# Peptides against a protein of PDB entry 3KDP, part 179

Target 1, 230 residues: chain A of PDB entry 3KDP
Amino acid sequence: PFLIFIIANIPLPLGTVTILCIDLGTDMVPAISLAYEQAESDIMKRQPRNPKTDKLVNEQLISMAYGQIGMIQALGGFFTYFVILAENGFLPIHLLGLRVNWDDRWINDVEDSYGQQWTYEQRKIVEFTCHTPFFVTIVVVQWADLVICKTRRNSVFQQGMKNKILIFGLFEETALAAFLSYCPGMGVALRMYPLKPTWWFCAFPYSLLIFVYDEVRKLIIRRRPGGWVE

## One batch from the design tools (peptide; made by RFdiffusion4, then SolubleMPNN)

Design b2_p25_1_s2 (from b2_p25_1, 19 letters changed)
Fold by OpenDDE base, seed 1:
Structure b2_p25_1_s2 (fold): chain B 230 residues (1-230), chain A 25 residues (1-25)
Amino acid sequence: as target 1 above (230 residues)
Amino acid sequence: MELEELLEKGKKLLAEALELMAAAA
């Protein structure tokens, strides 16, 4: 998110506070929950990693985590961001290069795509209105990400949802997202303004995409062990 | 653009992305 903010000079899609809420709030319990996941049925049939040749973090893992799943997550967030700004009169094409004027407190006549003028305060309200739905979008996509991370090779349907700590983590991150989104005072304290309930559904296609993509990936790995997808 | 149209466009883009990933795989 922040890289695109810099490169495209768009208004900030995800605030620092929301990033901290993701990293420290919604990610912590789910990540810990994976330590309690049941071993895959074939784990003892796999050869141990060769510590001399096999990197713990390899190019495949980086490609999967950042290049594929992380990119889909980012696309989901940006989709939500662009939808909200478009509903407020700022079409995606108009956002390109707008950051400089958007962030200037002395410019109170920034025009939207329809020629309406926006004060600095109004623009910042709209910006902060985007932060919460972006955050929620990440949480909804993280549901799929957490579930797919349960296994490397087995389908989630084969592994099942027996990890009670993981289930608790899914509820915790969702409850935290709802709390941060709707609790009175969060707009002042965290600059997280309440979102329309409909915005939760903007992430669902991307969550489903990640889930389906990873199930297909795992299916390929099961059919072709030792492939570049593993 | 209505939210429904945006959601439909998002679903379409998602489907296309899935097809591209399936074709790459």
Scores: peptide ipSAE 0.000, ipTM 0.191, DockQ to the pose 0.019
Fold by OpenDDE base, seed 4:
Structure b2_p25_1_s2 (fold): chain B 230 residues (1-230), chain A 25 residues (1-25)
Amino acid sequence: as target 1 above (230 residues)
Amino acid sequence: MELEELLEKGKKLLAEALELMAAAA
């Protein structure tokens, strides 16, 4: 999100506070829950990692985590962001380069895609209205991320959902997201304005995409061990 | 542009992406 904010000079899609809420609030418990996951049924049949040749973090893991899944997550968040701004009169093309004027408190006549002028206060309300849905979108895609991280090779359907701590983590992050989105005063305290319940569904296609993508990937790995997808 | 139209475009893009992944697989 922040890289695109800089490169494309668009209005800030996700606030610093919301990023902290993701990284420290919604991600920690789910991440810890993976430590309690049951070993894959075939783990004892795999050769141990060679500590001299096999890196803990290899290029394949980086490619998967940041290059594939992370990009799908980012696309989900930006989709929600662009939808909200478009509903408020700002089409995606018009947002390119708009950041400088958007963030200038002395400019009160920033035009939208339809020629409507927006005051600084109105623009900031719209910006902060985007932060909560973007945050919620990330949480919803993280459901899929957490589930796919249960296994490296086995399907989630083979592994099952037996990890109660992981299930708790999914509920915790969802409850926290709901609390931050709907608790009175969060708009003032965290600049997280209340979210229409319908916006929760904007992320579902991307969550499903992540899940399907990873299951297909795992299926390929199972069918062609030692392939470039592994 | 109405939310429904954007959601429909998003669904279409998702479907295309899924088809591309299925074709690559």
Scores: peptide ipSAE 0.000, ipTM 0.197, DockQ to the pose 0.019
Fold by OpenDDE base, seed 3:
Structure b2_p25_1_s2 (fold): chain B 230 residues (1-230), chain A 25 residues (1-25)
Amino acid sequence: as target 1 above (230 residues)
Amino acid sequence: MELEELLEKGKKLLAEALELMAAAA
C-alpha cells in the first residue's frame, strides 16, 4: 500500500499505525502458530533439505509470498479503498497525483470528480475512513493465507484443522481487528474510524480467491510433481 | 514455561501495548 501511495501519488490508503497493527498485532500469533502444524503425510517420502545447496528462502517462496499471494492481498485492500473514495465522490482516475494537494492543510478547495470542494478536515476524515476497512480486508484475506500456508502439497481438506494454536491465532487476529475497528477512541488514537459491519464482507471474495487459487496450485503439484509450480 | 502461559503473556502484553498507544494518541 505505501509503495502505491508514493508511486501513484494518491491519498494514503493505509496509515503507518495500521501497518504496525498488522505486522505486530494480527500477523504475529498466526505466523508463530505455523511452527506447531502437523507434518504432511508424505513428509517422510521427501529427501531432507541439503543446508549447503538448498536455500531456506528460495525464489519460488518469494514469488508465492510476495509476487502472488501478497499481490492478491494488496488488490483486496485497494479495491476497498477505491470503492470508499468513489462513494465519497473521488473516482480512481482523479486520485492519481492528488496526494500533494490532498495533504496540504492550506488548500481547502480540493475538487472531487463531481466538482464538489473538500476542506482539509473533510479530506482527512475520508482518508481515515479508508484505513479501517483496508485493515479489516487484510485480516480477512490473512485467514485464507494462514490456512493455505499449513501445507505445501496436501489439500487443507486432507490435512485438516487439528492445530489448536492456529485456530486460536485466527480467533485472536479477528478479535483484535474487531477491537481496533470498534473500540471508542480508536479514531483519535490510531486514526481508525469505525466501519460499517457490511465492509467485512467486501474481503470475502478475495479470501475465497486465494483459497481456491492455492488448492488448484496444490492439485497441480500432486498431479505433476517436479513442475515449475512446486 | 508452557506454550499456553507464553500465549497468555503475549496477549496481555499486546493488550497493554494497545492501551498505551490509545493513551498516547
Scores: peptide ipSAE 0.005, ipTM 0.304, DockQ to the pose 0.077
Fold by OpenDDE base, seed 2:
Structure b2_p25_1_s2 (fold): chain B 230 residues (1-230), chain A 25 residues (1-25)
Amino acid sequence: as target 1 above (230 residues)
Amino acid sequence: MELEELLEKGKKLLAEALELMAAAA
């Protein structure tokens, strides 16, 4: 998100505080919960990793984490961001290069895509209105990401949802997201304004996409072990 | 100390912590 903010010179899609809420809040408990996951049924049938030849983090793992799942997650967040800004009169093409004028407190006549002028305060309200839905979109996508990370090869339907700590993590991150989104004072404290409950559903197609994508990936791995998809 | 002052101090500490993390990365 921050790289696109710099490169495209668009208004800030996700605030620094919201990034910290993701990294320290919504990611920590779910990540710890994976330590309590049951071993895959075939793990004892696999050869141990050779620590001299096999890197702990390989190109395939980086490609999956950052190049595939991370990109789908980012696309989900940006989709929500662009929808909210478009509903407020700012079409995606108009946002390119707008950051300089957007962040200038002395410019109070920034025009939207329909010729409506926006004061600095009005623009910042719209910007901060995007932060919470972007954050919530990331959390909803993380539901799918956490569930798919349970296994490397087995389907989630084969592994099941027996890890009570993981289930607790899903509820905890959701409760934290709801708290940060709706608790009074969060707009002042965290620049996270309350969102309409309907905005939670904007992320669901992307969560489903990640889930389906990973189940298809795992199906390919089961059918063709040792392929580039593993 | 007013809640607003606490929040502002918290924001400043958080910003400093992030800058330190970015400098360490």
Scores: peptide ipSAE 0.000, ipTM 0.223, DockQ to the pose 0.021

Design b2_p25_1_s3 (from b2_p25_1, 20 letters changed)
Fold by OpenDDE base, seed 3:
Structure b2_p25_1_s3 (fold): chain B 230 residues (1-230), chain A 25 residues (1-25)
Amino acid sequence: as target 1 above (230 residues)
Amino acid sequence: MEEEERLEEAKELLKKALELMKKAA
């Protein structure tokens, strides 16, 4: 989010506080839950990692985490962001370069794509209205990400959902996201305004896309072991 | 200073929410 905010000079799509809620709140328990996952059925057929040659974080892991899954997550968040701004009169093309005038508290006549003038306070309300749906979109996409991270080769249907701590993590991150989105006072404390329940469904196509993508990837790995996709 | 205070308040709220969820499980 911040890289696109800087490069495209668009209004801030996800606030610093909301990022901290992701990193410290919704990501921590799910990530810890993976340590309690059962071994894959083929683990005893794999050679031990060579600590001298095999990096713990390799180019394939970086490519998958940041280059593939992270990009799909970002696309889901930005889709939600652009839809909300478009519904409020700001088309995506008009947002390019708008940040400088958007963040200037002394400019109270910023025009939208339809020639309507927006005060600084009105613009900040619209900006903060985007933060909560973007955050919720990330959480919904993280459901799929957590589930796909259970295994490297086995399908989720082969491995099953036996890890009770992982199931707890999915409920915890969802409950925390709902609490931060709907608890009174969060708009003042965290700049997270309540969202319509229908906005939760905007992330579902991207969550499904991640799940389908990874199941196809795992299917390729099972059919062609030792390929570049592994 | 205001951003650090909001960060600490957010951490405390998250900690309380986690404790409540652990008690409800």
Scores: peptide ipSAE 0.011, ipTM 0.332, DockQ to the pose 0.059
Fold by OpenDDE base, seed 4:
Structure b2_p25_1_s3 (fold): chain B 230 residues (1-230), chain A 25 residues (1-25)
Amino acid sequence: as target 1 above (230 residues)
Amino acid sequence: MEEEERLEEAKELLKKALELMKKAA
């Protein structure tokens, strides 16, 4: 999000506070839950990793995590961001280069895509209105990410959802997201304004996309072991 | 009234989503 904020010079899509809520709040318990996942049925048939040649974090893992799944997650967040701004009169094309004027407190006549003028205070309300839904979108796509991370090769349908701690993690991150989104005073304390219930659904196509993509990937790995997709 | 109604709708949607996740688990 921050890289696109700089490169495209758009209004800030995700606030620092919301990033901290992701990193410290919603990611911790789900990540710990993976330590309690059942081993894949073929784990004992695999040779031990060679610590001299096989990096713990390899280029394939980086490509998968950041280059594929992370990009889909980011696209989900930006989709929600653009939907909210469009609902408030700012079409995506109009946002390009707008940051400088957007963040200038002395400019009180920034025009939207329809010629309506927005004061600095009004623009900041709209910006902060984007932060919570972007955060929630990340949480919703992380549901899929957590589920796909259970296995390397086996389908989720083959592995099942037997890890109760992982299920608890999904509930915890969702409950935390709901709390941060709807608890009175969060708008003042964290600049996290309540989101419309409809904005939760902006993330679902991307969550489904992550899930389908990974199941297809795993299917390819099972059919062609040792391929570049592994 | 509108904010309370939106909050209740959100709670109901979350409850449904949680129930769907529970059924899919």
Scores: peptide ipSAE 0.000, ipTM 0.212, DockQ to the pose 0.045
Fold by OpenDDE base, seed 2:
Structure b2_p25_1_s3 (fold): chain B 230 residues (1-230), chain A 25 residues (1-25)
Amino acid sequence: as target 1 above (230 residues)
Amino acid sequence: MEEEERLEEAKELLKKALELMKKAA
């Protein structure tokens, strides 16, 4: 989010406080829950990692986690951001380069894509209105990420959902997201304004996309072990 | 001037963070 904010010179899509809520709040319990996942049935049949040659974090894992899944997550967040801004009169093309004027408190006549003028206060309300749905989008996409991270090769349908701690983590992160989104005072404390229930559904296509992508990836790995997809 | 300076500082910090991530990989 912050990279695109700088490169595209668009209004801030996700606040620093909301990022901290993701990294230190929402992600902790789900991440811990993975430690309680059952080992894949073939784990003891694999050769032990050579610590001298085989990095724990290889280029392929980085490419998958940050380059592929992380990009799909970011696309989901930005989709939600652009939907909300478009609903408020700001089309994605009009946002390019708009940040300088958007963040200037002395400019009270910033025009939207339809020629409507927006005061600084109105623009900041719209900006902060985007932060909560972007955060919620990340949480909804993380449902798929958490589920796919259960295994490296086995399908989720083969592994099953027997980890009760993981299931609890999914409910906990969702409950936390709902609490942060709808609890009175969060708009003042965290600049997280309440979101329309419909904005939760903006993330679902991307959550499904991640799930389908990973199941296809795992299917390829099972059919062609040692390939570039592993 | 102050906003451009903050943006340049943010770009430098980001560049350093990216370099650190590349070294840790």
Scores: peptide ipSAE 0.000, ipTM 0.227, DockQ to the pose 0.013
Fold by OpenDDE base, seed 1:
Formats: sequence, structure tokens, C-alpha cells
Structure b2_p25_1_s3 (fold): chain B 230 residues (1-230), chain A 25 residues (1-25)
Amino acid sequence: as target 1 above (230 residues)
Amino acid sequence: MEEEERLEEAKELLKKALELMKKAA
């Protein structure tokens, strides 16, 4: 998010506070829950990692985590961001290069895509209104990410959802996201303004995309063991 | 019993995380 904010010079899509809410609030419990996942049925049939030759974090893990899943997550967040800004009169094309004027508190006549003028205060409300849905989008996409991380090779349908700690993590991150989105005073305390319930659905296609992508990946791995996809 | 203990540990961790978030805000 922050790289695109700089490169495209758009209004800030995700604030520091919302990033901290992701990293500390919604990621920790789900991540820890994976430690309690049941071992895959074939794990003992796999050769152990050679600690002298095999990197703990290999190119495949980096590619999967950052290059593929992380990119889909970012796309989901930006989609939600652009939807919200568009609903407030700022079409995506109009946002390019707008940040300088957007962040200038002395400019109170920034025009939207329809010629409506926006004060600095109004713009900041809209910006902060985008932070919460972006955050929620990441959480919703993380549902799929957490579920796909349960297994390396087995389908989620084969592994099942028996890990109660993981289920708790999914509920916890969702409850926290809902709390931060709807609790009175969060707009002042955390700059997290209330989320329209409809904006939750902006994330669902991307969550589904991650899930389908990984299930297809795992299907390929099962059909062709030892491929580059593993 | 082990699953309940693990659930309580996760809840405690959540509380700590929330407290850290409050301090970071």
C-alpha cells in the first residue's frame, strides 16, 4: 500500500494505525493458531529439510507469500479504497498525483471528479474513511490466507477445519475488525471511521480468489509432485 | 482439556495484543 501511495502520489490508502491494527491485532492470533494445526497425513513421508543446504525461507515461500498472495491482498485493499473514493466523488484516475494538494491544509478547494470542492477537513475524513475498509479488506482476505496456510499439499477440504484455535482466530480477527469499524469513538481515537456494511463485500472476491488459487496450486502439487509450484 | 488451555492462551495473547495496540495509539 505505502509504495503505491508514494509512486502514484495518491491519498494515503492505509494509515499507520490501521497497519498496526493488522500486524498486532488481526495477524498474531491467526498466525499462532497455525502452530496448533494438525499435521498433514503425508508429512512423515517427506524427507527432512537439510539444515546445511536448504534455506528456511526459500524462493518459493517468498514468491508465494509476497509475490502472489500479498499482491492479491494489496489488490483487494486498493479495490476497496478506489470504490470508497469513487462513492465520495473521486474516481481512480483523478487520484493520480492528487496527494500533494490533498495533504495541503491550506488548499480548501480540491475538486473531485464532478467539480465539487473539498476542504482539507472533508478530505481527511474521506481519507480516514478509506483506512477502515482497507483494513477490513485485509482481514477478510486473511481469512483465505490463514485457511490456505493450514496445509502445504492437502486441500482444505481434505484437512478440514478441526483446529478450534484457528477457528477462534478467524472469529477474533473478524470481531476485532468489526469492533474497530463500528465502536463509537474509534474515528477520534484511531482515525478509523465507521464502515458501511456493504464495503465488507468488496473483499470477498479477492478472498475467494486466494482460496481458489491455492486450491488449484495444491491440486497441481498433488498431481505433479516435485514441480516448481511446490 | 489441551484444546481449552490453548484457547485460553490465545485469548490471553489477544488481550496483550489489544493492550499493545492501545499503547501504540
Scores: peptide ipSAE 0.000, ipTM 0.280, DockQ to the pose 0.095

Design b2_p25_1_s4 (from b2_p25_1, 20 letters changed)
Fold by OpenDDE base, seed 1:
Structure b2_p25_1_s4 (fold): chain B 230 residues (1-230), chain A 25 residues (1-25)
Amino acid sequence: as target 1 above (230 residues)
Amino acid sequence: DELEELLKKAEELLKKALELMKKAA
C-alpha cells in the first residue's frame, strides 16, 4: 500500500496508525493460527531427500506464498479505496499526481473529475473515510486467505474448519475491525471514521473470487501434478 | 504509460461497477 502511494502520488489510503493496527492487531492472531494449522498429510509425510536443498525450496515457496497473500490483500484494499473515491467524484486517473495538492492545507479549490472544488477539510474527510473501509477490506480478504492457506492441494471442503485457533482468529480480527470502525473517538484518534454496514460487503465478491480461483488452482494441481500452476 | 493504461481500464471497470451498484441500490 505505501509503495503504491509513493509511486503513484495518490492520496494516502492508510494512515500510519491504521497500518500499526493491521500489523499488531489483525495479522498477529492469524499468523499464530497458521503455525498451529494441521499440515497437509502429503507434505509432512515426505521425508526430505536432501535436508539442505529441500528446506531452502520449502522456505522459498512459503515466502512466495506469504508475499502473494500480502499483495492480494493490498489489491483488495486499493479496490475499495478507488471505489470510495470514485463515488466521491475522484476517478483513478485523476488521483495520479494529486497528492501534492491534496495534502496542501492552503489549497482549498482542488477539483475532482467533475469540476467540483474540494476544501482541504473536505478532502481529509474523504481520505479518512477510506481508511476504515480499507482496513475492513483487509480483514475480509484475510478470511479467504487464511482458509485457502490451510492446504496446498486439498479443497477447503475436504480439509474442513478444524483449527479452533484459526476460527478464533477470524472472530478476533472481525471484532477488532468492528471496534475500530464504530467506537467513538476513533475518527480523531486513528483517523478511522465510522463505516456504513454496506461497505463490509464490498470485499466479499473479491474474497469469493480468490476462494474460487484457489479451489480451481488446487483442482488443476490435483489433476496435473508438477504443472506450471503450482 | 502502462500504468496509465491500466488505470484507464480500472476506471472503466469502476464506472461500470458504480453504475451497477446505483441500479441495485
Scores: peptide ipSAE 0.033, ipTM 0.399, DockQ to the pose 0.020
Fold by OpenDDE base, seed 3:
Structure b2_p25_1_s4 (fold): chain B 230 residues (1-230), chain A 25 residues (1-25)
Amino acid sequence: as target 1 above (230 residues)
Amino acid sequence: DELEELLKKAEELLKKALELMKKAA
């Protein structure tokens, strides 16, 4: 999110502190949970046929898969961001290059896509209104991500939810999201304004997309064992 | 030019999504 903020020169979609909450608070426990996941099948106990080549291929495939999931996750957050800004009169095209004027406190007549002028304070309110739902979107998408990353080959329906640490991680990230979204003072402290409960549902299509993507991927792997899609 | 076209398509999708969300809310 911060990289796209710099590259696209758009208003900041997610605060730095919120990013830290994602990295340290949301991702850490789930990542640990994956380390304690039981071996999926006897295939995981087999030595690689060629340790050098098979390791490299596997690392590349894992990197690609996580990169794709991360991209879908980011797209979900940005979707929510652009939706909120569009509802407030700022269309996505209008946001490109707007950051310089947006962040200038001395410019109080920044126009939206409809010619309405916005003061610095008004702009910051709408910006901070985006931070919370962006974060919540990331959390909701991570639910699906964590569930799918639990298994390499088996469907979630086949493996089930046996890892208690994973369940705890899902609870922890959800509780953190609720705390940051609804605790008084978060608007001042973290620049995260309270979120309407309806916005929690905005991320569900992306969670479903990730789930479907991974199930299809795993289905292909099961049908073609040893393929490059693994 | 291609980026602008992609952004326009994204905007249309966003509008449709917003309408659906408003109907669901």
Scores: peptide ipSAE 0.024, ipTM 0.366, DockQ to the pose 0.020
Fold by OpenDDE base, seed 4:
Structure b2_p25_1_s4 (fold): chain B 230 residues (1-230), chain A 25 residues (1-25)
Amino acid sequence: as target 1 above (230 residues)
Amino acid sequence: DELEELLKKAEELLKKALELMKKAA
C-alpha cells in the first residue's frame, strides 16, 4: 500500500498506525495459530526425495503463492479505497498526482472529478474515512488467507477446521477490527473514522477470490504432483 | 502510462460496480 502511495502520488489509503495494527495485532496471533495447526495428512507421508533441492523449490513456490495472495489482499484494500473516494467525487484517474495538493493544509480549493472544491479539513475527513475500511478489508481478506494457509495440498474441505487456536485468531482479528472501527476516539487517535457496516462486505468478493484461487491451485497440485504450482 | 491505463480500467469497473449496487439497492 505504501509503495503505491509513493509511486502514484495518491492520497494515503492506509495510515502507518493501521499498518502497525495489522502487523502486530492481526498477523501475530494467526501466525501462532498456524504453528499449532495439525500436520496435513500428505505432508507427514511424503519424505523429501532430495532434501536440498526439494526444500529450496518448495520455499520458492510457497513464497510465490503467498506473494500472489498478498497482492490480492492489497487489491482488495485499494478497491475499497477507490470506491469510497469515487463516492465522494474523486475518480481513480483524478487521484494520480493529487497527493501534494491533498496534503497541503494551505490549499483549500482542491477540485474533485466534478469540479467541486474541497477544503483541507474536508479532504482529511474523506482520507480518514478510507483508513478504516481499508484496514477492515485487509482483515476480512486475511480470514480467507489464514484458512487456506493451514494446508498446502489438501482442500480446506478435506482438512477441516479443527484448530481452536485458528478460530480464536479469526475472532481476535474481527474483534480488533470492530474495536478500531467503532470505538469512540479512534478517529482522533488512529485517524480511523467509524465504518458503515456495509463496507465490511466490500472485502467478501476478494476473500472468495482467494478461496477459489487456492482451491484451484491445490487441485492442480493434486493432479500434477511436483509441478511448478506447488 | 501503464498506471494511467490501469486507473482508467479501474474507473470503468468502479462505475459498473456502482451501477450494479444502485440497481441492487
Scores: peptide ipSAE 0.019, ipTM 0.325, DockQ to the pose 0.020
Fold by OpenDDE base, seed 2:
Structure b2_p25_1_s4 (fold): chain B 230 residues (1-230), chain A 25 residues (1-25)
Amino acid sequence: as target 1 above (230 residues)
Amino acid sequence: DELEELLKKAEELLKKALELMKKAA
């Protein structure tokens, strides 16, 4: 999020403290949950080749998986961010380079994509309104990510949901999201304003798309071993 | 209110630091 913030010079989509809460709160338990996931039946059946190379490959695969998860989460969050800003009159293209004026307290006439002028206070309300949905969408996307990352090649339907730690992780991150979204004082402490329950559903289409994409990917891998999709 | 001001200041400092790093890179 910060890299995109710096590169694109867009309004800050998520506060630093909230990002830390994501990294330390929502990512740790899921990561642990994945570490305790049962190996795919195909992985267990594969004869160990070279233990050194196989370990390196596994470490690379895990690293790539975590990198992909983080990227998907960021995409989900930014999707929600851009939707909220667009609903408030700021189209994504208009946000490019806007940060300097957006964050300037002395500029009270920042125009949106439709020529409406926004005061500093109004802009900050919109910015902070994005924080909670951004966080919630990351959590909702993580539901899908945790499910899809259980297996490399097998369908989720084949592997099943037997990991109790995973279920606990899903519950914990959801509870944390609810706490941060609705607990009094979070608007001041984390710049996370209370979220309407309807916004929990904004990430579901995205999560579904990721789920479908991953299932299709896995299907292709099963049908075409050694393809570029691996 | 004090906490909010502190957080705002911290973010401003972070933004300035990041901008400086961007200019240096």
Scores: peptide ipSAE 0.000, ipTM 0.216, DockQ to the pose 0.017; fails the geometry check

